# Designs tried in a protein design run: peptides against a protein of PDB entry 9IZ0. Part 74

Target 1, 345 residues: chain A of PDB entry 9IZ0
Amino acid sequence: ITCLGSNGHTYKQLVKGGNDDLRQDAVMEQVFEQVNGFLRSYRKTSQRNLSMRTYKVIPLALKTGVIEWVQDTIPLGEYLDSAHKVYHPKEWSLSTCRKLIAEKQMEDLETRLKVYDLVCRHYRPVFRHFFLESYADPVQWFTTQTNYARSTAVASVLGHVLGLGDRHGQNILIDKTSGEVIHIDLGIAFEQGKKLPVPECVPFRLTRDVVDGMGITGVEGVFRRCMEFTLETLRREEDSLLSVLEVLRYDPLFSWLISPLRRMKKQKMQLENFNQPESGNITTDASRDPKIQRNNVSGESEAERAILKVRQKLSSTLSVEASVGELIRIAQDPSYLALMFCGWS

## One batch from the design tools (peptide; aimed at target 1 R98 H168 P197)

Design b2_p26_8_s1 (made by RFdiffusion4, then SolubleMPNN; from b2_p26_8, 13 letters changed)
Fold by OpenDDE base, seed 4:
Structure b2_p26_8_s1 (fold): chain B 345 residues (1-345), chain A 26 residues (1-26)
Amino acid sequence: as target 1 above (345 residues)
Amino acid sequence: VEEEFDEVFENGSAKEIAEALKKYLE
């Protein structure tokens, strides 16, 4: 739809209907706006214009809302698939890489690492080309690459602290004008990505292509420093951030747990992407509601556990530099990336 | 199994996570 704003500007909006929990997106966007307030308040972050890119989400109902259409964006995964075909036409297809990783999903870590390395050698990073193609002016190129590294750093810290899952290349948009990242589909938060059929083992997405977009310095420069400044700001505002999350504890419409429907939808999408032959006996007999013993871990206990995990991630036990160093190490560790659905790109 | 998973995913090495993942997918 197209809406005329009170300011006389015309905004394109996407009406999203169906099974997507747009309320979770809207809540996470509200948390990001609060964090953006903290980032504006501290000199180290404000001087760098550090922010999480937000988009307007207006939930109209539990599963229906209006999302701001972010113009001039591309999904990271869409760009990478297209660019890889252009720059590396003799390398393996994304489908081939996915298949090989999938075929080894049940194997030991050593076998998975060997397959991951093999895939990495036949699917090289290309994301640097986004900046080289889009920005002929060196100042614009440097500015947009800097904005990318900054926005990725903020999103990485926030993604870790809030336990954002499902950070695949279709859920990360690149703004073609600014080079900033925009995270979408925020319905997997508070470590619920670990409850997916392919659990998320990395604190945030820092794959080879995500790093290739940072240019010649990779993680060592703007990205690392901006992560440090962001984490320093969040540690200072711990009580304020926790107070924002405590409000969500009492929102009866906020789900601290991944919905069974979303889990099943993600499982189906993962299975379809693996081209596993339908072993015909997965009767999705929806009538066998597995007695998931809802251990009556009240939604309150899950909220408390989630808030406790956020507090633990904000702990000052390690320096900001040590904490960021460990996060960057884990996010790039082949031993974790080999376990991911798409850890190679 | 889910509680053992949560603990391994919080504090576990990549190997322990992989072994846990194997048990969860089996």
Scores: peptide ipSAE 0.145, ipTM 0.702, DockQ to the pose 0.061
OpenDDE base, seeds 1, 2, 3, 5: peptide ipSAE 0.000, 0.010, 0.019, 0.011; ipTM 0.241, 0.367, 0.469, 0.357; seed 3 fails the geometry check

Design b2_p26_8_s2 (made by RFdiffusion4, then SolubleMPNN; from b2_p26_8, 15 letters changed)
Fold by OpenDDE base, seed 4:
Structure b2_p26_8_s2 (fold): chain B 345 residues (1-345), chain A 26 residues (1-26)
Amino acid sequence: as target 1 above (345 residues)
Amino acid sequence: IEEEWEEIYENGSAKEIAEALVKYRK
């Protein structure tokens, strides 16, 4: 739909309906806006204009709302699939890679590492080409690549701290104007990604293509330093961040747990993606309301556990540099990436 | 099972996670 703003400008809006809890997205966007406040207040982050890119979410009901259509964006996964076909036309298809990883999903780590390495050799990174193609001016190229590395660093720290899950290439948009990342579909948070049929074993997405987009320095330089400054800011503002999360503990519309319906939808998508190319139109007409017995693991206990995990991630037991170093190491570790649904790209 | 999974996913090595994945996907 197109909406007329109070400023007289027309904005494209995506009406999202169905089983997706847009309230979860709206709440996480509110948390990001608070964190953006902390990043603006702290000298080391404000001087670099560090922010989590947000989008406007207007929840209309529990499972429906209006999302701001971010113009001039592309899903990371869509770009990577297209670019890989152009730059590496003799390499394996994404479907071939998915199939090989899938066939070994029930095997030991050693077998999974072998197939992951094989897939990596036959599906090389291409994301550097996004910047080379889109920005012919060297200043624009450098600026946009820098913005990408900065925004990815902020999103990586926040994604880890808040336990954001489901960070696949369709849930990460690239802004073609700024080079910044925009995270969408925020309904898997507080480590609920570990409860997925393919559990998330990495703190954030730092796959080979995500790193290739950072240019020749990879993770070393803008990305690492911006992660450090972001984590330093979040540690400083720990009590403020935890206070924001405590307000969500009492929001009756906020779910600290992955909904069984969303878990089933993701399970089905993970199973169907082995057999069909991602045609994005999985209208699962889940009109049958199974009486989901809310097992009375009190939503309060899960909220308390989630807040405790956030506090633990903000612990000053390790230096900022050591903590960021370990996060970067784990996020790039083939042993964890081999366990992922798509850890190679 | 969920508690053992949570513990393995919090503190477990990639090997322990992989072994747990094989154990509990059966």
Scores: peptide ipSAE 0.380, ipTM 0.870, DockQ to the pose 0.062
OpenDDE base, seeds 1, 2, 3, 5: peptide ipSAE 0.043, 0.009, 0.000, 0.273; ipTM 0.652, 0.346, 0.272, 0.815; seeds 1, 2, 3 fail the geometry check

Design b2_p26_8_s3 (made by RFdiffusion4, then SolubleMPNN; from b2_p26_8, 14 letters changed)
Fold by OpenDDE base, seed 5:
Structure b2_p26_8_s3 (fold): chain B 345 residues (1-345), chain A 26 residues (1-26)
Amino acid sequence: as target 1 above (345 residues)
Amino acid sequence: VEERFDKVYDEGSAEEIAKALVEYKE
């Protein structure tokens, strides 16, 4: 919809209904605004304008609300699919890569690593071209690439700490004006992404294309340093962050668990993205009702466990540099990326 | 069984996770 503001400006708004947990998105956006407060208060992060990009979410009812339309954005996955066809027209399609990874989902790690490496050879990174195409001016190019690396660093640390799941290329928007990343569909948090049929085994998305967008220095440039400053800020503000999360413990509308409906929808979407419909009536016998053992874990016990995991991730047992180094290592480890739904791009 | 898988996904190596993913689909 398009709304006329009281200031005479026209705003595009997206009305979402049905299946999107806009309450979870709205709560996570509130947490991000608090974290942005911490990032603005700390000299090392403030001097670099480090922030998690936010968008306005107004929940109207359960699973219904108004989202601010983030203008001039593109989903990372949409850009990558289009750019890959342009720059690498002789390489495999995304559907071919997905099929090959899917066919090996029941195999051992060694077999999954072999197919992942094969897919990586036939689907090369292209995300550097986003900056080269969009910004003819060298100053704009450098500024936007720097903004991308900075925003990705903040989102990576914060996404790890809050256990954000479902970080696929359609849930990460790129701002075409600033180069900043915008994370959407925030209803898989507090490590509930590990409960998906293809579990999220990486702390954040740091695939080859995510790294290719950082330019010639990759992760060793602006990205690593901005992760370190972000984690240093979050460790400093641990008590403040935990206090924000404790408020959510008492929010009866906040779900610390993935909803069974969302889990089933993601299961179906994962299966459908692997099955290109060859025109055959494969009646997907939906009769494998995964016995969702409703472990009647009280919502309070899950909130406590989630807050404890956040505290553990903020632990000062390792230096900031050592912790960031390990996170960057794990997020790029082929052994974990080979287990992912789309770990190659 | 779910608690054991949750623990492997939380603390496990990529190999242990890969094994658990096979066992969970059988």
Scores: peptide ipSAE 0.227, ipTM 0.783, DockQ to the pose 0.064
OpenDDE base, seeds 1, 2, 3, 4: peptide ipSAE 0.221, 0.180, 0.029, 0.174; ipTM 0.768, 0.730, 0.476, 0.748

Design b2_p26_8_s4 (made by RFdiffusion4, then SolubleMPNN; from b2_p26_8, 17 letters changed)
Fold by OpenDDE base, seed 2:
Formats: sequence, structure tokens, C-alpha cells
Structure b2_p26_8_s4 (fold): chain B 345 residues (1-345), chain A 26 residues (1-26)
Amino acid sequence: as target 1 above (345 residues)
Amino acid sequence: VEEYWNEVYDKGSAKEIAEAMVKLKK
């Protein structure tokens, strides 16, 4: 839809209908805006214009709302699938790779590592081409690649700290103008991704294609340093961040738990997406949302556990450099990536 | 059961997580 703002400007809005709880997205976007305040206040992050890219979410009703239309974006997964067909037309299809990984989903780690390595050899990184194709001017190319590495670093630290799940290539948009990443579909947070049928074992998405987009320096350039500055800022503002999260503890409409409906939807996607692109609006007319008695007691205990886990992730027990080094190591570890739904790209 | 899985997925190595996933299938 197109809305006329009170300022006389026209804004494109996307009406999102269906079973997606846009209230969770709206709350997480508010947390990101607070974090962006901290990043602007701290010299090391402010000097680099470090921010989490946000979008406006207006929840209208349960499971419905309006989101801001982000222009000039592409889903990372859409670009990668297209680019892989262009640059590596003799390699395996994404569907073939998905099939081979999921056929071994219930096998031992050694078998899963073997199939992951095989998939990696037949599906090579291409995301560097995004910047090479989009920018003929070397200064624009370098600026956009730098913005990508910075934006990915902020999103990686913040995604780890908040335990953002479901960070697949369709939930990460790339801004074609700035090279910044925009994270969407924020309804899996506070490590609820570990409760998925394929548990999320990495702190954030740092797959081979995510690294390939950083250029020749990979993670050892702008990315690592921007992760360090972001984590240093979040550690400094720990009490402020925890205070924001504590307000959410008392929001009776915020869900600290993955909804059973979302878990089932993701289960179907993780089991059935061998063949069909996600374009199926499976309007499961689950009109009978069983009134799962939100046992308030379970919600409070999970909120407390989530806040304690955020505090633990902000602990100064390790240096910022050591903490970031370990996060980067784990996020790139083939042993964890082989367990993921799509750890190869 | 769910608590055991939460502990394995929270603290487990990649090997322990993989072994746990195999045990869930049986």
C-alpha cells in the first residue's frame, strides 16, 4: 500500500498478513533503536557510523501489521541462488545441496561433516560478485563492501547477544545502495532457534558466502574490528540494555518462547523444502489457535533465563578481542555449520 | 526430555548435539 504521511510525503508500506507475530518484530526493532543510541553515543562506534539497520513495524492486530517497505533491497539467498547459477552453472543446485544435507540430518557428526565438505566443494561462494557487479567505480565498490562488513559485524554481535535465530538467506536483506544488511522476521530470539528441529548451533550467520562478501581480508579486516567495537559498546551499556529487556519481561503480549505454530511452520519448511521455494503462502487456516494457556509462570521463568543469558554474553570475563575471536571461530566451525539447515552458503 | 535437549543444545559440543539428534530419532 502507499500511505501519505503527515509531512506530505508518500511512503510505501507492506501489509503483512498471516500467522507471523509482527509484535515481536516491532519490539525487537525498538531494542535495535536503543542499541543504535548506544552505538551513536560511543566514540569508537559513532566514528564508523555503526548501526543495526531498522525498519518500522506497526502491529495492527494479533498476527497482522504493516511494515515499512525497504526499497532497493534483495534477499541474500535470492542473490546467492541467482549468482551461483551464473558464475558456477556446472555446480550443484541449491535444492541438491539441501537434499544431501537433510538426508544426513539424523546421522553422526562424521557423516554430516563428510556431506557438508562434499556440498561445499560443489557449491562455491559467489557473494563477492554482488559488489563487483553493482559498482563500477572503485571508491563506491570499496565503500559499499566496507558498509557491508560493518553492518554484518553489528548484526552479528547484536544477533548473538539477543540470540536471534532463523537467520537464513531470505531473512537477511542486502541494501543495493549502501551494501548494508537488514535483518527481518525477528520472531525467533533469545536462543529459541535451538528449539527448532534443526537446532541453531552458531552464534550468528558467518557462512562462506557471508565471508566472501567481505572481500580479500575476509573476517580479519573491517568485520572483526567492528565486532570488537560493537561488543565493547554493548558491554559498556549492559545495564541500559538489560533495563530495556526487563521492560519486555512485563509485556504480557511479548513472547519469550517460540510459538508452537511458528515451530510447526519452521518444522515443515525444514522437512519439506527439499523441492519447493518458500513462495507457498501455506495459509494453514489454523483458526483454532488453541488458547495455549500462557502459563505466566513459564513465561516469566523464560524471560529471566533469557535476560541472564544476555548478561552472560555481555560478561567481561574474557577480553573483547578474545570473545569476538571465539564467536568468529564458532560461527565458521565446520562441525557446527554441518549441523545447520544451510551452513554451506 | 525437553530439558535434557535444552541442556545439550545450550552447552553441548557439535558432536554431542549430533548424537542427541540421532537419539531423538530412535
Scores: peptide ipSAE 0.337, ipTM 0.851, DockQ to the pose 0.048
OpenDDE base, seeds 1, 3, 4, 5: peptide ipSAE 0.026, 0.020, 0.018, 0.307; ipTM 0.578, 0.499, 0.466, 0.840

## One batch from the design tools (peptide; aimed at target 1 H168 F341)

Design b2_p27_1 (made by RFdiffusion4)
Pose (drawn by RFdiffusion4):
Structure b2_p27_1 (pose): chain A 304 residues (1-257, 299-345), chain P 27 residues (1-27)
Amino acid sequence: ITCLGSNGHTYKQLVKGGNDDLRQDAVMEQVFEQVNGFLRSYRKTSQRNLSMRTYKVIPLALKTGVIEWVQDTIPLGEYLDSAHKVYHPKEWSLSTCRKLIAEKQMEDLETRLKVYDLVCRHYRPVFRHFFLESYADPVQWFTTQTNYARSTAVASVLGHVLGLGDRHGQNILIDKTSGEVIHIDLGIAFEQGKKLPVPECVPFRLTRDVVDGMGITGVEGVFRRCMEFTLETLRREEDSLLSVLEVLRYDPLFSWLGESEAERAILKVRQKLSSTLSVEASVGELIRIAQDPSYLALMFCGWS
Amino acid sequence: EEEEEEEREELLEAQEELIRELHEKNL
């Protein structure tokens, strides 16, 4: 539902009747805003202008809340389906991949990796072409690319820290003229998903297409640097963060999918921010664990 | 107290539906 504005600007409101965890999304957005404040009160984490982008959430009811449909965007999942067909029509479709993996579900590890390797060989990455031929001449393109890299890196680090759940393309919106990514529908949090009926391996969203969209350079450069600066900044302001997560713990609103998984979850948050390992080594291990095909094969259908 | 119980029930329902939706997406 799109309305005009007194200043003359239209605002789009996405109202949902489905039982999306909009309250959890709201409190997560509050945490994200406070994180943007942390990144704002520091030298390195603000020269890059890095921020975990937040979209305003106004949940009138958990089942029937209303959120801000962000200014003109194309969701990642709804995108690169058309781009896959237009750019690579010869290669296989998502239908061959999907249920072919469906045949993979009951198979062993080697079979799962083999079939995944085959399908991934068939379906070359395509998202790299969104930032080309869409935005503008090169300066704006590069600014958009670095904005996406930064925003996705920060969002991914924060999601791994807070154990964010679903990370399909259907839950990612790319801005367009700016390039900052907006994660949507973050209902599953505090390590909720991996422990699904169907298990997962990857801690944060990182497919082949996503790393192809970061540029010619994969996730080694601006992405890693932004991730590691984010990790160090989050560690330096750890006390305030755990204070925020504690106040989330003691209220019965945040979903942590007497004693609760929230305690263990924040303990794992502290471990993830623990200074025992160097931050650079932590970022390296995170990139490796999110990029390796062995982990990616077991994730789910698609996710090429 | 009754409002807290209702909120917990709603959270449980939301949790179930989210798991189901995510499960379907995985398939």

Design b2_p27_1_s1 (made by RFdiffusion4, then SolubleMPNN; from b2_p27_1, 14 letters changed)
Fold by OpenDDE base, seed 4:
Structure b2_p27_1_s1 (fold): chain B 345 residues (1-345), chain A 27 residues (1-27)
Amino acid sequence: as target 1 above (345 residues)
Amino acid sequence: EEELKRLEEELKEANEELLKKQTELKL
């Protein structure tokens, strides 16, 4: 939809209708705006203009809302699929890579690592080309690559601390003007990604293509330092951040748990991305509701556990440098990436 | 200009840190 603002400007908006509760997105965007306040107040982060890039979400109903159409953006996964076909036309398709990882999803870690390595050798990183193609001016190229590394660092720390899940390439937009990342579809938070049919094992997305976009220094340049400054800021503002999350504990509209419907939808999308349509009518008889033992853990006890887990992630027991170093190590570890739905790009 | 200069300083610092780490890994 295109809306005419009271200021005479036209704004494109996405009306999302469906089963996804945009209230979770709206709440997470509010948390990001509070964190952006902390990043602006702290000298080391404010001097670098560190922020989580936000978008406007207006929930209109339980399952319907208006999302700001982020102009001049592309999904990371869409860019990578297109660019990989251009730069590596003799390598495997994304569908071939997905199929091979899927066929081995029930195998042991050693077999999954061998398949992951094989996929990685036949699907090379291309994301550096985004900056080389989009920015002919060296100053703009450098600025946008730096903005990408900075925004990815902030999003990685926040994504870890808040336990953001479902960080696949379609849920990460790249702003073609600034080079900043924009995280969308925020309805899997507080480590609920570990409850997906394919559990999320990494703290944030730091795949080979995400690193390739950081330029020649990779993670050891602007990215690492901006993660350190962001984590240092969040540790200083721990009580403020926890107070914001405590308000959400009492929000009757906020779900600390993944919706069973959303879990089933993600399961179907994962299965459909694995099943090329061979024309077999698999009537998935929807009648076996696995008795998910509703451990009647009150929603309050899940909120409390989530807040305690955020506090644990903000612990000063390790230095900022050691904590960031461990997060970067885990996020790039093949033993975790090989277990992911799409850990190779 | 000032933003470019800040970015150049940030790149320079990052490259100096990377060079230190690469030197430490070679010793």
Scores: peptide ipSAE 0.011, ipTM 0.298, DockQ to the pose 0.012
OpenDDE base, seeds 1, 2, 3, 5: peptide ipSAE 0.000, 0.000, 0.000, 0.006; ipTM 0.288, 0.314, 0.279, 0.275

Design b2_p27_1_s2 (made by RFdiffusion4, then SolubleMPNN; from b2_p27_1, 13 letters changed)
Fold by OpenDDE base, seed 4:
Structure b2_p27_1_s2 (fold): chain B 345 residues (1-345), chain A 27 residues (1-27)
Amino acid sequence: as target 1 above (345 residues)
Amino acid sequence: EEELEKLKKELEEANKELIEKLTEERL
C-alpha cells in the first residue's frame, strides 16, 4: 500500500495479513531502539555510529499490521541466488544444494559434513559482488562495505544475546544505499529457533557469503572490532537491558515461546523448499498432533529463563575479545553449519 | 574472463591499500 503522509510525502507500506503476530516484531524493534540508545551513549560505539537498523512495525490487529516497506532494499537470499547464477553459471542451483542437504538431514554428522563440503565446492560465495556492482566510487564502496560489516556486527551480537532465530537470507535485507543489514521477521527470539524442526545451532548467521561481503579482511577487520565494541556496550548496560526485558515479562501480548502454528508454518515452508512439486498427493493426515507435553511452565517461568539466558550471555567471565572470538568460531564452524537449513551461503 | 579476474584482483589490492591507509588515518 502507498500511504500519503500528513507531510505530503508518499510512503510505501507492506500490509502483512496472515497468521504472523507482528506484535512480536514491534516489541523486538522497541528493544532494538533501546539498545540503539545504549550504543549512542557509549563512546566506542557512538564514534562508529553503531546501531541495529530498525524498521517501523505498526500492529493493527492480532495478526495484521503495517510494516514499513524498507525502500531500496533487497533480501540477501534473493541477491545471492541471482548473483550466483551470474558469476557461477556452471555451479549447482540453490534448489540442488537444498535437495542434497535435505536428503541427508537424518544422517550422521560425518555424512552431513561431507554433503555440506560438497555443496560448498559447488556453490561459491558471491556477496562481495554486491559492493563491487553497486558502488563505482571507491569512497562509497569503502563506506558501504564498512557499514555492512558494522551493521552485521551489531546484528550478530544483538541477535546472539536476544537469541534471534530464523535468520535465513529472506529475513535479512541489504540496504542498497547504505550497505546496512536490516533484520526482519523477529518472531523467533530467546533461542526458540532451537525448537524449529531444523534446530538453529549457530549464534547468528555468519555463512561464507555473509563473510564474503566483509571484503578482504573478512571477519578479522571491522566486523570483529565492532562486535567487541557492541558486546562491551551491552555488558556495560546489562542492568538497563534486563530491565527492558523485565517489562516484556508483564506484557500479556508478548510470547516468549514459538507458537505451534508458527512452528507448523515454518515446518511447511522448510518442507516446501525441499519438495519440488512432484505431484504426489501426500495427504499429510493432520490427525497425529504429537502430544507436545505442554509442560505447564507458566509463561512467567519461560520469561524468567529467557532473561536468565540473556544475563548468562552478557557474563564478564570471559573477556570481550575471547567471547567474540568464540562466537565467530561457532558461527563459522562447519559442524554447526552442516546441520542448518542453509548453512553454505 | 581472465582480464576481468585480473582487474578484480587489482581493484581488491588497490582497495586493500586504501583501507589500510584510511584505517591508519582513523587510528
Scores: peptide ipSAE 0.015, ipTM 0.394, DockQ to the pose 0.010
OpenDDE base, seeds 1, 2, 3, 5: peptide ipSAE 0.011, 0.006, 0.000, 0.013; ipTM 0.354, 0.330, 0.225, 0.351; seed 1 fails the geometry check

Design b2_p27_1_s3 (made by RFdiffusion4, then SolubleMPNN; from b2_p27_1, 12 letters changed)
Fold by OpenDDE base, seed 1:
Structure b2_p27_1_s3 (fold): chain B 345 residues (1-345), chain A 27 residues (1-27)
Amino acid sequence: as target 1 above (345 residues)
Amino acid sequence: EEELKRLLEELREAAEELRKKLTEKRL
């Protein structure tokens, strides 16, 4: 829909209807706005304009809302699929790579690593071309690549700390104007991504293409430093962040758990992306929503576990540099990426 | 200061890569 604002500007908006948990998105966006407050208050982060890019989510009902349409964006995965066909037309298709990874999903780690390496050799990174195509001016190129590395660093720390899941290339938008990343579909948080049919094993998305977009310094440039400053800010503001999350503990509308329906929808989408023939009429009679009596007691216990994990991730037991170094290492580790749905790009 | 030097080197390398691509498109 297009809405006329009180300022006379027209705003394009996405009306999302159906079982999409827009309340979780709205809550995560509110947490990001609070974190953006902390990033603005701290000298090391404010001097770099570090922020999580947010978008407006207006929940209208339990399963319906309006999302701000972020103009001039492209999904990372859409750009990468298109660019890969242009720059590497002799390499494997994304569908071929997905199929090979899927065929080996039940095999041992050694076999999965061999297939991951094989896929990586036939599907090379291309994301650097986004910046090189978009800007003829070297200053604009540099600014946008820097903004990308900065925004990716903030999103990586926040994604780890809040345990954001489902960080595939369609849930990460790139702003064509600023180069910043915009994370969407935030309804998998607090490590619920580990409960997906293909568990998320990485703290955040730091695939070869995500790194290729950072330019020649890769993770060792602006990205690492901005992760360190972001984590330092979040550790400093731990009590403030935990207080924000404690408010969410009392929100009866917030779900600390992945819904069975969302899990099944993600499972179906994974199977469809693998071109697996629909094995059999599982008529999921979706009409029997079991009245899962949300025993409020179970929700509080999950919230408490989530907050405890956030506190643990903000622990000062390791230095900021050591913690960031370990996160970067794990996020790039082939032993984890080979287990992912799409860890090669 | 070191950050600015690193930034300037990244900018130089990118300008060279852009120059190479512009040269390859002109051949």
Scores: peptide ipSAE 0.020, ipTM 0.390, DockQ to the pose 0.012
OpenDDE base, seeds 2, 3, 4, 5: peptide ipSAE 0.016, 0.007, 0.008, 0.008; ipTM 0.366, 0.328, 0.311, 0.389

Design b2_p27_1_s4 (made by RFdiffusion4, then SolubleMPNN; from b2_p27_1, 12 letters changed)
Fold by OpenDDE base, seed 4:
Structure b2_p27_1_s4 (fold): chain B 345 residues (1-345), chain A 27 residues (1-27)
Amino acid sequence: as target 1 above (345 residues)
Amino acid sequence: EEELEELRKELEEANKELIKKATEARL
């Protein structure tokens, strides 16, 4: 829809209807705005204009809302698929890579690592070309690449701390004007991505293409230092962040758990993306009620566990540098990326 | 449905205000 603002400007907005509760996204955006407050309060983060890019989510109904149409953006995955066809036309298609990874999803780690390496050799990084194509002016190029590395660093730390899941290339937008990343579809948080059919094993998305966009320094320099400053700020504001999350603990409409419906929808989307033919023999054998032990882990006990896990991630047991170093290592580790739905790009 | 949506708006506004107050009280 296009709305006329009270200021006389027209704004494009996405009306999202369906089965997904946009309230989860709206709440996460509110948490990000508070974190942006913390980042503005500290000299080391403020001097670098570190922020999580936010977008307006207005829930209108249980399953309907208005999302701000983020103008001049492209999904990372859409850019990468298009750019890969241009720069590497003799390499494998994204569908071929997905198929090969899917065919080996039930195999051992050694087999999955061999397939991941094979895919990586036939699907090379291209994301550096985004900056080279989009920004002809050297100052603009350097500024936008720096903004990309900074915004990716903030999103990586915050995504790890809050346990944001479902961080695939379609849920990460690139602002074509600023080079900043915008994370969308925030309905998988507090490590609920580990409950997906293909569990998320990395703290944040730091695939080869995400790194390629950082330029010649890769994860070193701007990205690493901005992760360190962001984590330092979040550790200082631990109590403030935990108090924001405690408010959500008592919100009866906030879900600390992935809904069975959302999990099933993500299952279907994963199966469709794997080109697995519907083995039509999901016989709904309705007769085996799995006693889903509703472990009556009260929603309160799940919130408490989530908050405890956030506190653990903010622990000062390791230095900021050591903690960031380990996060970067894990996020790039082939032994984790080979297990992911799309760990190669 | 309408009552549930009104309750959702009130709760969203209340949460915005609580989050804001909780942050302002620590600055």
Scores: peptide ipSAE 0.006, ipTM 0.333, DockQ to the pose 0.034
OpenDDE base, seeds 1, 2, 3, 5: peptide ipSAE 0.000, 0.000, 0.000, 0.000; ipTM 0.298, 0.257, 0.227, 0.225

